Peptides against a protein of PDB entry 7BDX. Designs and how they scored, part 331

Target 1, 212 residues: chain A of PDB entry 7BDX
Amino acid sequence: EMGAAACTLLWGVSSSEEVVKAILGGDKALKFFSITGQTMESFVKSLDGDVQELDSDESQFVFALAGIVTNVAAIACGREFLVNSSRVLLDTILQLLGDLKPGQCTKLKVLMLMSLYNVSINLKGLKYISESPGFIPLLWWLLSDPDAEVCLHVLRLVQSVVLEPEVFSKSASEFRSSLPLQRILAMSKSRNPRLQTAAQELLEDLRTLEHN

## One batch from the design tools (peptide; made by RFdiffusion4, then SolubleMPNN)

Design b2_p30_1_s2 (from b2_p30_1, 12 letters changed)
Fold by OpenDDE base, seed 1:
Structure b2_p30_1_s2 (fold): chain B 212 residues (1-212), chain C 212 residues (1-212), chain A 30 residues (1-30)
Amino acid sequence: as target 1 above (212 residues)
Amino acid sequence: as target 1 above (212 residues)
Amino acid sequence: SELEKLKKEVGELALEILKEIEEKLPEVIA
């Protein structure tokens, strides 16, 4: 209980760049993010056996942890820290996104996807994520989610790859063949305006790059 | 141990209006204050069985949480948030003040009373607190405390009611009959100058309102 | 459970980090 409150508070204050710098400047950052990954993994593993209520204290605790990672990744020094010193955490997030079923833990998925997107603002981070084993199959899996916000943040992550020629050129053929283009096309007709726009823009960019 | 440090930090930074706004502007504020209330309640419930040492890490953690609430309530937007969106926390604080015995957890009592006083600066907050079930009996209970600082902050809260005609007029007769006037009179003779002054002023204001 | 143990550990670290933030950002705390 006390731990949940502390993590929730840390999540709130980590929206400040100065706070992120303070977190990373301490000698506890490495240990904190290591245990964060382990905690999130333990939570997700616990879901298959005991139907933990989505609104449990444990769920909220893990949301706070994921939120902290998202906020840290939103800052330049935070991105560098994650890519250079906490790659295990990034690996864990990618793995957990693959382990969760469509419609399962949607809020957690959104936070984790936001963290990956934020890391992808760094070229080194983008390369690391996009070159991770099973990345393209993971995108297919996540785009099958019925939740519009999950799909939106997957599209944003894909867009980060498409907009970086150095990264996209290495996998362009694989992306075109392995992305669920029909699903993305369906999203471009969504009543959700944010999802509609993101899907339409991605499709346009993919078409433009096919002619190059 | 570790929870106490995080909450202590947040307590310290929450003295800033900008930090309070940042806390409240986040989507985590509701959850944080919900968990805060639960944590404080859990702590108080644990006291009857195991004599937790007053200086335990758990005690310091709860003090920090109560301090955060106090600092948030000191800011206008914080008061509005508590009264509109976190009434459960206010209810919890009132209940915990009733559950604690005279002489028990005096520092926590002071912080909780300060939070209620700060909320009472808002007319809506004052109405909510003063109209809460058992409020007047609670004042009697708290004014029986042997600690001068506890009594001082109870008197300050009572003064908030007395100084607001819209609120006091609705319960004036009940307050006069149910307040421990003899105890307050005894406090007006205290060697503690702050307690003495607060008690004397309250008695004078009560007398003035009797003639109206 | 393993989860409860990990929650405790990460919570403790979060608290320590918050304490460090307070020390490093006294202008925010004062």
Scores: peptide ipSAE 0.122, ipTM 0.418, DockQ to the pose 0.396; fails the geometry check
Fold by OpenDDE base, seed 4:
Structure b2_p30_1_s2 (fold): chain B 212 residues (1-212), chain C 212 residues (1-212), chain A 30 residues (1-30)
Amino acid sequence: as target 1 above (212 residues)
Amino acid sequence: as target 1 above (212 residues)
Amino acid sequence: SELEKLKKEVGELALEILKEIEEKLPEVIA
C-alpha cells in the first residue's frame, strides 16, 4: 500500500520537466526503470492466474509506474534516456502489450501506449520501437481491442510511423500488408469522435503515401 | 520499506510550493490523496490489534503521507484543492483523529492536526472543518491527550475558529458549552511555554467574545 | 512473491529518487 502511494506521487510530480530531469540526473534512474519494467512484467504475469485477486492496490501501483514512464517520455531528455539507457523497459512494454488480451487491463495498455507514443516523438525512439520484432503484429493485436481509448493510442502510434518517411519507407510494404486496414476503416466510422478522426486521418495519410 | 522512503521523500519535497503545484497540476492528484486517506485509515485500524507489530516502516510511511497533506495544505492552491476536491481526505483525517486514543500515535495526530490547521487558513476550509459532524466532541477528545504537542495544535485549530466571526458566531453557544474549558485552563498553567501561551490566548479570546 | 519483492524494490528506489528531487529542485528553481 505504501509503495503504491509513493509511486502514485512520483507519477504525479513527474509531470514536471524539472522533476523528470531530477530523476534522470540521479544515479538511481537506471535501476529504477529496470525494476519498473520487472514489476510491470510480474504484475501482468499475475493476471493470468486469478484476475479476481488483483488487489486494486497492486493495479494502482503498476499504473503509477506506467504513468511515470509516460511522463518521462514526454520530455526530451527523458526520451533520450529511455532510448539510450533503458531499452529493456521499452522491450518490456512492447512485450506486455503483446501478452495482454484485448479488453484486459485497458488502463495499463493506454499508459504503456502513451509512453511508446511519447518515445516515438524522438526519431531514435520511433526507429527503435518500429524496428522491434513483432511490432506490426503487435499493432494488429492491439487494434483488436474493444476499448476505444486503447485503439486511439495505437492509431496515434501508427501515425507516428507513417508521418516519418525515414521510418515508414523501410517498412511500408509490411505495414500496408499487415495492418488491419479493415479494422481501421471500421474505426473511422466509430461513434467516438476522437477515434473516428484518428482513424480517418491515418487512412488518408496511408492513401497519400500509396500514391507517392 | 520502500513506500515509507518514497513518502518521506515526497514529504520533504512537498515543502516546496512548486512541488505542490506539480502534484496538484497532475491528473493523479485526486487519486493520490484518495489513496493517502485510505492508507492512513488502514494504518490506524491496524493499530488496534497489535501495536507491537507496527513496522517502523509503516509508521514512517503514514507519517510521510500526513506530512505531505500538511505541506499541501500550507499552500493556497493546495488548500483549495483539499477543500474543493479532496473533502473525503479531510473527513478521513477527522475520523482518524477521533479513532485514536489519547496518547496513541502522537506524531500522526500532530501531523493531521497541522494539516487541518493549514486548511483552516482558508475560510472555506475552516467552515468545512468546523461544520463537520462531531467537530466539537472531537476537540474535547483531542484535548484530553496527555501530549502537549497534540494539545497545542488542537488549541491552534480552536483559535482558528474563534478568530473567524463568521464561523464562530454560528457555533458560539455550542463551543462555549462543549469545549473543555477547565482543561484549557489547566493548559494555561502548563510548564510548557508554547502550550501555556496558546491556552492563555485562546481563553482571552473566548472571554473577549463573551463580552461582545 | 516476486511481485511483492519488486514492488518493494521499486518503491524504495522511488523514495530515493524523490529524496534526490527534493534536494535538487531548490537549485533548479533558483
Scores: peptide ipSAE 0.129, ipTM 0.419, DockQ to the pose 0.336; fails the geometry check
Fold by OpenDDE base, seed 3:
Structure b2_p30_1_s2 (fold): chain B 212 residues (1-212), chain C 212 residues (1-212), chain A 30 residues (1-30)
Amino acid sequence: as target 1 above (212 residues)
Amino acid sequence: as target 1 above (212 residues)
Amino acid sequence: SELEKLKKEVGELALEILKEIEEKLPEVIA
């Protein structure tokens, strides 16, 4: 419980760029993010195949950890750090997103996806994530989630890839063939305005790139 | 150990107005203070009736949490947040102060009392605290504490009530009848100069209000 | 449990980091 409070507080203050710089300026950053990844992994493994999110102190703790990663990744120096020095954490996030079933730990998924998106703002980060083994299948898996917020953040991540020719050109064929285009089309008709817009824009971009 | 260190650190940094603003500017503030209250409550419940303060990592952690609340309440925006959005935490603090025996967890009591005092700087906060069920009996209970520092901060809180006509007038009769005036008088004769002065000033103010 | 152990460890680190932030923040706000 006490650890959860500390992490939650750190999550809150990490929204500040200055705080992120302070975190990363210390010699503890590497270890912190290493243990963070391990903690998140241990939590997900403990779910014993249950599709429901644990309503526990452990869940709150892991949410805070994921939130910290998200906030760090929102800052330029944080992205650089994660991409250069904490790749194992990124790998862990990708793995956990794959391990979780549709509808399972929705809030955690959102935070992890936000982290990946933030990392993708850095071209190096985008390359690293998109070239990770099983990335495209993972996108397909995640887009099967019934939660609109999860799907929204997946679409945002996909958009990051599509908008970067250096990345998209390398996997354009696989991207088009492996994405659930029918599902994305259905999302473009959603009553959720954010999801609708994101899906529509992505489809338009994909169509434009098909003719080029 | 770790939680205590993190909270201790946050306690230290929360003395800065900018840090407080950063904490409260995030959507995580509510959750943090919720968990803080729960953690403090859990700790106090774990004392199993022992009058001695636990010399443990848990104690340090809870002290840090209480310190954070105190520092947040020392800032205008922090007071506003606590009074408007974290009333459960205030209720918890009041409850914990009532649950602890005289001489038990003295340092924690001091920090919690400081928090209440800081909140009382806001008229809304003062009203909320003073109108809480059992507030006056709680003051009596706390003034029975053998620790001079505890008593000092209780007297400061009482002074906050007495100096606010809008609050004091509503409960003046109960206040006068329920306060341990003989105990306060004894405190005015204490060798502790801070306690002595606080008690003396309070008695003078109470006497002045008796003739108005 | 492994999770409890990890929680404790990361919590401790979080606290240490928070302490460092406290020390560094005055320089950023000035």
Scores: peptide ipSAE 0.128, ipTM 0.422, DockQ to the pose 0.366; fails the geometry check
Fold by OpenDDE base, seed 5:
Structure b2_p30_1_s2 (fold): chain B 212 residues (1-212), chain C 212 residues (1-212), chain A 30 residues (1-30)
Amino acid sequence: as target 1 above (212 residues)
Amino acid sequence: as target 1 above (212 residues)
Amino acid sequence: SELEKLKKEVGELALEILKEIEEKLPEVIA
């Protein structure tokens, strides 16, 4: 109980840049994020068994952890820390996104995707994520999710890659061949205006790059 | 160890308006206060059973949570949030105050009462609290507490109601008939100067309103 | 369970971090 409350509080205050700096300035940051990744992984693994509906409390705890990562990644020094010192956490997030089924743990997926997007603001982070083994298959998997918010954040991540010539040029052929263009086209016709716009923009960007 | 330090820290940190604003930022706040209420409730429920002496750490943790709520309620935006979005927490606090016996968990009672008082600074909050089912019986119950600090904060809450014509007029008859006036009179003769003054002022206010 | 153990550990760390934040950002805490 104490742990959940503490993490939830830390999640709340981590929206502040000063707090993020304070977190990272301490000697406990590395260990905290290591255990964070392990905790998230343990939670997701617990979903596959007949383990009863994960107590709303446990899910909230993991949401808080994911939220902290998202907030840290929103700050320049936080991105640097994650990319340089917590790559295992990034790997874990990518793995967990792959392990979760479409429609499963939507809110957690969104938070994790937001984390990855925030990390992708850093070129080094973008390179690391996009060069991860199975990244493109993961995108395909995630874009099959029935949830519009999940898909939206996946599209944002893809756009992050597309808009960076140094990254996209290296994977352009694979991206063009492996992206589920038909699904993205379907999203461009979504009733969700945010999803619709994101899909439309991505398709336009992809077309523009094909002509170059 | 963690509980005492965390609680003291949380209480201290939440005294800052900026921290309160940070806590209230985003969907995190709602979840935090939901879990906070549940945690407090769980703690109080654990007191009735042969559950071993609640680890000093758990009690400290709950004190910290109560302190956080108190500090949040001290800020205008915090009051707005609690009254609009976390009414369940307010209901929980009222319930817990009723579930605790006189002399039981004095410090927790004080913090919860302080929270309610702070919320009562907002007219909407005051209305919500005072219109809660069993509010007046709860006051009677709480005023039976042997602890002067508990009684003091109950009197302060009552005064908050009395000083608001829009609220008091609707319940004036019930307040006059159901308030333990004899107990309040006894408090006006207390050796505790704060309690004495609060009781005296309340009695004077009540008398003044009776003549109007 | 492993999860419970991890939750406890990360929770403890979170508390410690919060304490450090209080120390480093007294103005935020003040």
Scores: peptide ipSAE 0.123, ipTM 0.417, DockQ to the pose 0.395; fails the geometry check

Design b2_p30_1_s3 (from b2_p30_1, 12 letters changed)
Fold by OpenDDE base, seed 1:
Structure b2_p30_1_s3 (fold): chain B 212 residues (1-212), chain C 212 residues (1-212), chain A 30 residues (1-30)
Amino acid sequence: as target 1 above (212 residues)
Amino acid sequence: as target 1 above (212 residues)
Amino acid sequence: SELEKLKEEVGELAKELLEEIKEKLPEVIA
């Protein structure tokens, strides 16, 4: 359908900051991101609990939507827009990450996690995400994923929390005690060098903060 | 601040519907429940990641606060108040349940779960809770608790979802596929008869809905 | 299905956004 093609094209061009500004400068942005969230939610709800990622036209469509959100969140004005005007979409992404089983829709998870990480670059966004109900259980859930890329991007999101004193200092001990440290330690021994490095750096930062 | 003694007293008398009405009819209700949430959050954040439940004056104070919320939620007007005017408190309870490790602050968990169950009697409350970001991961987290009473009250909350078509039909397959069925099955073999029965009933209801 | 309806709706919005982008940034979308 032309709609899927349009979303795929929009995904591709949204890597440009100027394009993101153009999207957000229009009067359609709010509605677009609202429907985006609804579409993604509807897709995930249509899954039969299959642990395997669906490779279909519908999948590609939702990938494109998630990719657009990721690219928008990569830009400062995009982050500001999402945090101020599209919180429902962020809630949806958090919910979808929770609804998907470990190993299910891996590519989609990665895109959504990239989106959340980008939003977390904004302090207001980080606060919003980290203070969402069930954030810590969600981390446990996502860090149980067998996919290294999912785990990598979860660790990056955790790192955003750890490196922001205004967020982490409020509950440093609680957050640290609630993280699956043994799983993260296992990741630091991974053969995947990116995952290995991310896990090791996180553990080091956590240790440093324990002594301050 | 309400003193610990005053809160304990209020907990005891809040089992009365008339007292709940009196509390909610006052101009201090909003502030009281706001401070209640903040106090509970502060307490949990003060925990050093100890898996054991603290037995202190502070603990008793927070138990009393949680008990008040539970009793308020047991009354129709109380549920309406919480769902309409104290959503932040509900968010706080969901967050605290996520922040606590399995086995940590068991009594507090039970009281908070009882509170959420009572709120879930209201359809609007059930929708609010079940649609909170990370609800399913939170269930996994809480069902991993070694305490039978915690697990029992989690199962009761899940049952509220399963028995409400307007909530469950939207994502029956997703919800079912996301539940830790093997853990629930293990609970159906428990020596604890209350837990055993609750788990078995839930499994039966889930099976019934799968064929509908 | 609900998903199909939503796909259609968001797809149309995407088309509209692309047209706006084309107008504002003709060098990006030919």
Scores: peptide ipSAE 0.086, ipTM 0.357, DockQ to the pose 0.325
Fold by OpenDDE base, seed 4:
Structure b2_p30_1_s3 (fold): chain B 212 residues (1-212), chain C 212 residues (1-212), chain A 30 residues (1-30)
Amino acid sequence: as target 1 above (212 residues)
Amino acid sequence: as target 1 above (212 residues)
Amino acid sequence: SELEKLKEEVGELAKELLEEIKEKLPEVIA
C-alpha cells in the first residue's frame, strides 16, 4: 500500500516542472527510474498472458510509475535525463509495449506511449526511439490494438517521426513500406474523432512527403 | 528499494508548497502521515539500543519520511494539518526523540527537530508541543546530545517557546528552573559558530525576560 | 518484518498521494 501510494503521489506531483527538477536533482533519480523499469517489467511478466488488465494495487502502482515517467518526459530537462541517463528504461518501455498483446493493459500502454511521445520531443530521444531495434514492427503491433486510445498515441508517436526530416529521411523507405497504411486509413474513418483526426493528419503528411 | 526511492523523491519534491498542498488535498494524507509515524517508530525501536546510526536503506527511508514531515510543516497549510489532524505523528516524534540516546541517529533527530520547529511556527502547534507531557525533560535530554547540529535545532525550538509570551508566560517558572542553563551557556562558548550564536541569543532572551 | 510492511504501505500511500497530486495538477500528459 505505501509504495503504491507514494508512487501515485509522486505521479501526481510530477506533473509539475518543479517537481520533475527536484526528482532529477537528487542522487536517487537514476536508481528510481531503474527500479521503475524493473517494476514495470515484473508486472507485465506477471500477467501470464492474460488479456485482461488486473484492477489491483499492483496495477495502480505500475500506472503511477508509468505516469511519473510520462510527466518527467514532458519536461525538457526530464527528456534530456531519460535520453542521456535512463536509456534502459526507454528500452524497457519499448520491450513491454512489444510484450503486451492487443487489448492487454490498455491504460499502461497509453501511459508508456505517452512517455515515448514526450521523449520524442527531444531530437535525441526521437532518434533513439526510432532507431530502436524492432521499432517499426512495434508500431505495427501497437496499431493492431483494438483500443482507440492506444492507437491514437501510436499515431502521435509516428507523427513525431514523420515530422522530423532528420529522422524520417533516413528511414523514409522503411516507414513507407512497413507502416500499416491500410490500418491507418481505417483509423482515419474511425468514429472516434481524435483518432480520426490523428490518422488523417498522418496520412496527409505521409502523402506530402512522398511528393517531395 | 522502490519504496525508499519513492519516499526520497517525495522528500525532495515536498519542498514545494504546491506539492504539500497536493498531498494534503488528498484523501490519503491522514493515512500517509499515520503510517509515517508508525514507520519511524518501528525503525527507532529496531535499533535495539545501538548508538550508531545504520546507514541502510531503512535509514534512508526514514530520513525521507522525516524530511517529508519537515517540509510539510514548513508550509502554513501543512502546519495546520499536522496540528489539527496528525497530532499522533507529533506525539510520535516527541516520543522518538525521547527514546533515542545521545549520539544516536543524529540525522533523524535533526529532521524531527526541524519538523517540530516548523510546527512551532503555528501558535497552536507551539502550544501543543510545549504542553506535551515531558516536554521540558525532553529538551534536557536532547540538549545533552554531543552533536552540535542536534543541539542547534533544540535551541531553535526552545527559542520559539521563549519568544512567544502566550506560551512562555505560562511555563516561565518551569522553563527557568528546568532548562539546563549551564549546558546552554557551554554551548554559547562552542566553536561551532551557529550553535554559539543560537545559544547566546537564547540566553540573552532568557535574561531579558527575567527582568520584565 | 514489520518495518518492511510499513515501508510497503508508505510506498503505496506515496503512490496514491502522487496520484492525487496528479489529479489535481494539470495533466501534462500530452
Scores: peptide ipSAE 0.051, ipTM 0.331, DockQ to the pose 0.342; fails the geometry check
Fold by OpenDDE base, seed 3:
Order: C-alpha cells, then sequence, then structure tokens
Structure b2_p30_1_s3 (fold): chain B 212 residues (1-212), chain C 212 residues (1-212), chain A 30 residues (1-30)
C-alpha cells in the first residue's frame, strides 16, 4: 500500500528537528495526528480476531505511525504540539497500552512507551500522562510484560514521574503503594544490563524520596 | 501511486545497501518495480503531447523512480534481483532510451543509463542488456545526444561490453562496424574532461582488441 | 474496512506532509 510507504518514509525523516517543525508548521498536522490515533486504535481493535501476523503490512504501517509520534515527541516543539493540540492521541496511546496483553505487540508497545516518555520530558506532558485515569494500574499491567524492552521503557516513564516533585508529591502515597516494587526489584536482578540499571536507579530514587 | 515526495525520499535512502536489502526482502518489491517501469513508460509516452515542463512534479517523480532503480542496481543483491526478476523493467529502460530524442529528458536518460551501467556490472546483466534487440543501434542513437553527461554514461556502458570478452567476442565485428567511431573520436577531443577521458580509454581498448 | 479507509486517509496526509516538507526544506528532501 502506497500509504504505508509514505508513512514509513515520513517516519524515517521525522528524526530531524527541522522536519518535525515542517510537519507541525503545516495545516495538516492536526488532522494527521488525529487520524494516526484512530488508525492505531483500529489496528489494535482488529487484533482480537485474526492472528494478524507480526510482520504484516498493517503492522509495519502502524509501527511507522507510532514511530512518527515518538520522533515528534523527541523535539520541544513536538511535545508542545502533542500536549496542547493532540491530547486525544496521548489518550489513545495510553488506552492501547492498556488494551494490549503482556507479550502482545511488543514492538508497538515500545514505540508507544517511547512516545509517552518523550512527552514526559515536558512538565505539562508529564502531568497529563501521570494524571490520566488508570495511569498507575497501567504501569502495573505494563510491568508484567515478559519483554525486557517493554519493561525498560515503562521504568523510564516511571522515573520521569519520580524525578518531578511537582508530580510525585501529589500522589506519592498512592504511587508507592500501587507500584509493583517486588517486580521492579526482580528487574534490578535481571540479566539484561539496561533493565537492571534502570530498575536499580528507580529503586534508589524511590528510597531517597521515602526519607524526604 | 506513490507520491512524488515519498519516491524522492525513497530515492535518497536507497543509496544504503541495507535499505536496498529491506526493499528487496519485502513481498512488494516485484510489484513496485513493475509499476515503476509502467510509470516511467507512461511518462515518456505523455511527452509527445503537452510540453511537460522539465521541473514538473511528474518529472521529479519519474526522476526519483529512475534514481531508485539506479541505486538498487548499485548493490549486488539489487543487480541479482533486477536481472532475475525484473527484466521487463530493463526492457522498458532500453525502450525508453530509444524513444527519447537527442536532447530530450537529459536527466532521465542519465539516470536510466546509470541504472543500465550498474546492471552491466553483473555478467548476466551485461549479457542481457547487450543482447537486447537493437542494442547497437540504441548506442548510435544515444551517442548522438548533445549532452556530455548522457554521452559519458553511454561510453561507460559501451566500456562494460568491451571489457568483457565473453560478450564482445560474440559480436565484435558487428559492434566495431556499428559503433560511431568518428563520434567517439570527436568526444575524445571534448572540452569536458570526463567525457574526453572516457572516450580516449574506450578507443584505446577498442584498438587493443582489434590487434588481438 | 474502517482500517483500510483510515490507512488510505492517513497515507494521503502523509504524502501531503512530505510535500510540505519538500517545499520548506528542499535541502532535506531534495
Amino acid sequence: as target 1 above (212 residues)
Amino acid sequence: as target 1 above (212 residues)
Amino acid sequence: SELEKLKEEVGELAKELLEEIKEKLPEVIA
């Protein structure tokens, strides 16, 4: 499908800050990201039926869309755009992460989590994500994923919350009580060094905050 | 149809061997290159009517398509693919080069000639091209082009034939008699140093083969 | 299907965005 090819190429070039600015400077940006969210949602909803083979054209198409969002969120103006003008897309990503089962659509999860993490670099984005209904239960759900890469990016997102007092202080008790600390502790003993390090740092920061 | 911008981007990234492998590894490669040939053919056929402005979106689109073919042919696996699975595309390129008049669509000619040259690096590709009906008359036609860059790439293609005894020996007499030697000699006196050098080397190699 | 329609729509928008990028950043997409 030619649309898939265009999206794949757009994904590739969206790694450039200048390209992101060009995308956002156009009058098509709002509509594009709206339809992007709808397309991703439609794809995930379709998974309940036929085993869409992981390497299908549709999967690759959705990967490209998620990748575009991630790359846009990596840039300051992109974060501003997403947080101010495309909150429905963020809601969709959060919802889709909740709808997918552990081990299901790992690559898509990683891309979506990377996008959320990038948005979390913006204080307003971080607040929006962390105050989303079911955010903490979602973390619990995602931290149950058997994939180390998924878990790594979940931990990174959690770290963003923990490192921002303005966000963490508002629900520190709920956050601490609802975090699967034993799962995170298990991850700190992982053979995957990236996951191990991320889990250890998060645990250290959580301990530091408990004493304050 | 793939948008002009998408094809332009694909052209840019197709300079990577890894990207070429990715394109060829997909189940859409055969269809893509088939449609590529058809699109190029349709474009050239449309030139007999309205003066398609040289810088039109359609022209740029076809340039990108030709560029993609050239880049694919620059890689071993790409040459194998073209020679084994996309011979109709090669036939189309040869036909289009014959259909275009001297001075017409110079940039497209260069890209197509570059693709044929790249294919000629493969012995099977060289044989296929050189044994194509009207190949020698086509060389005569192309060597009449007023553009030095077109002529340069024609000479490079001829050089590929001359340097391969298995190809040249089969029709050496016909090849020598049908080559516009006076035109090549004139090119050896060109003010364009690249054209001059290519023509001189070809003449030297032809002389060497005449004595053997 | 809904997915096919959405894919087509977003694909067309992607093409339009690429054209805009080309216009704004000819050095990047040239």
Scores: peptide ipSAE 0.088, ipTM 0.370, DockQ to the pose 0.366
Fold by OpenDDE base, seed 5:
Structure b2_p30_1_s3 (fold): chain B 212 residues (1-212), chain C 212 residues (1-212), chain A 30 residues (1-30)
Amino acid sequence: as target 1 above (212 residues)
Amino acid sequence: as target 1 above (212 residues)
Amino acid sequence: SELEKLKEEVGELAKELLEEIKEKLPEVIA
């Protein structure tokens, strides 16, 4: 089917800043990202049924869509677009991350988390994500994932919040009390060096902020 | 099957280094280039029959595939990938160039020759191509083509060999004796300025090396 | 299914976007 192939190709080429600008410069960007969110949502909802076998083709299609969002968010103008014009997509991603159980759809989770992290590079994006309803509970849920890559990208997102005083100060009390510190501490002892480093840095940052 | 349209689009965007990196960074790169080679081979084999009318869609599809290879080979990481992981594709291209008669499938020949030239920018690639069985006979065969563009790109490939002492010295005797010098000399008198220049430069380089 | 319809729709949009990319980035395609 040309549709899945087209999305996969678009994912690949969207790694280019020029391509991202071209996507956003078109009159169909809004519609594309709207349908993207709906498609991802429909896919995740289909998992709640006894349909055990993720059609490999459908999964690949959704991965491509998530990848496109991630690549768009990697670019300044892309972040601006997502934060200003595609908040529904961000809400959808947050919702989908909450709907997925630990260990479920790991690759999709990673791509979605990468997109959120990229959005968080924009202060407005960081504020929007961190102020989303249930953000801290979502972090708890995601940090319960057994997958090191999922946890790594969650820690990166948390660090984005902690390193931004304007955001962290507003929710510092809840953030400190609600973060699964024991889980993060366990991650700092991981054999995965990337996860270990990320967890250690976050713990150090949290301690530094506790003394301030 | 990536539709003809998708491949054509991929061909266009593969001129971007970022897109090439994205293609190669995917887990399907090996499979893609394997199928690419098989598809090109299947197409060329289909020409041996009385099937006069090249389906324009099939031809365009194969051109797009050849173009993708050319664009990938234009990038350093792409050359590395092709030389290390897609040698079968290189062998296929060399075989296909040998299977095509003078004047047959000119555009495809040009694209394939461009890919080989781009690969030759890598010393390892140049060695691999030049050490391929029947490389010199293939050059003779290709230089017999009536098309100036085909001949131009063959001359460029030959020049890549001549300008690399590490490669040329190993086959210098056979190379000098087996090159169609009269044909190259005729090309140096071509009305096509690009062909004329390429042929003249090659002859000068060969003469210079003969005196060394 | 809803998913199949959405896939078709977003797939068509992806094709259109790719065409737009081709038009806007001739230097990338040339």
Scores: peptide ipSAE 0.095, ipTM 0.368, DockQ to the pose 0.398; fails the geometry check

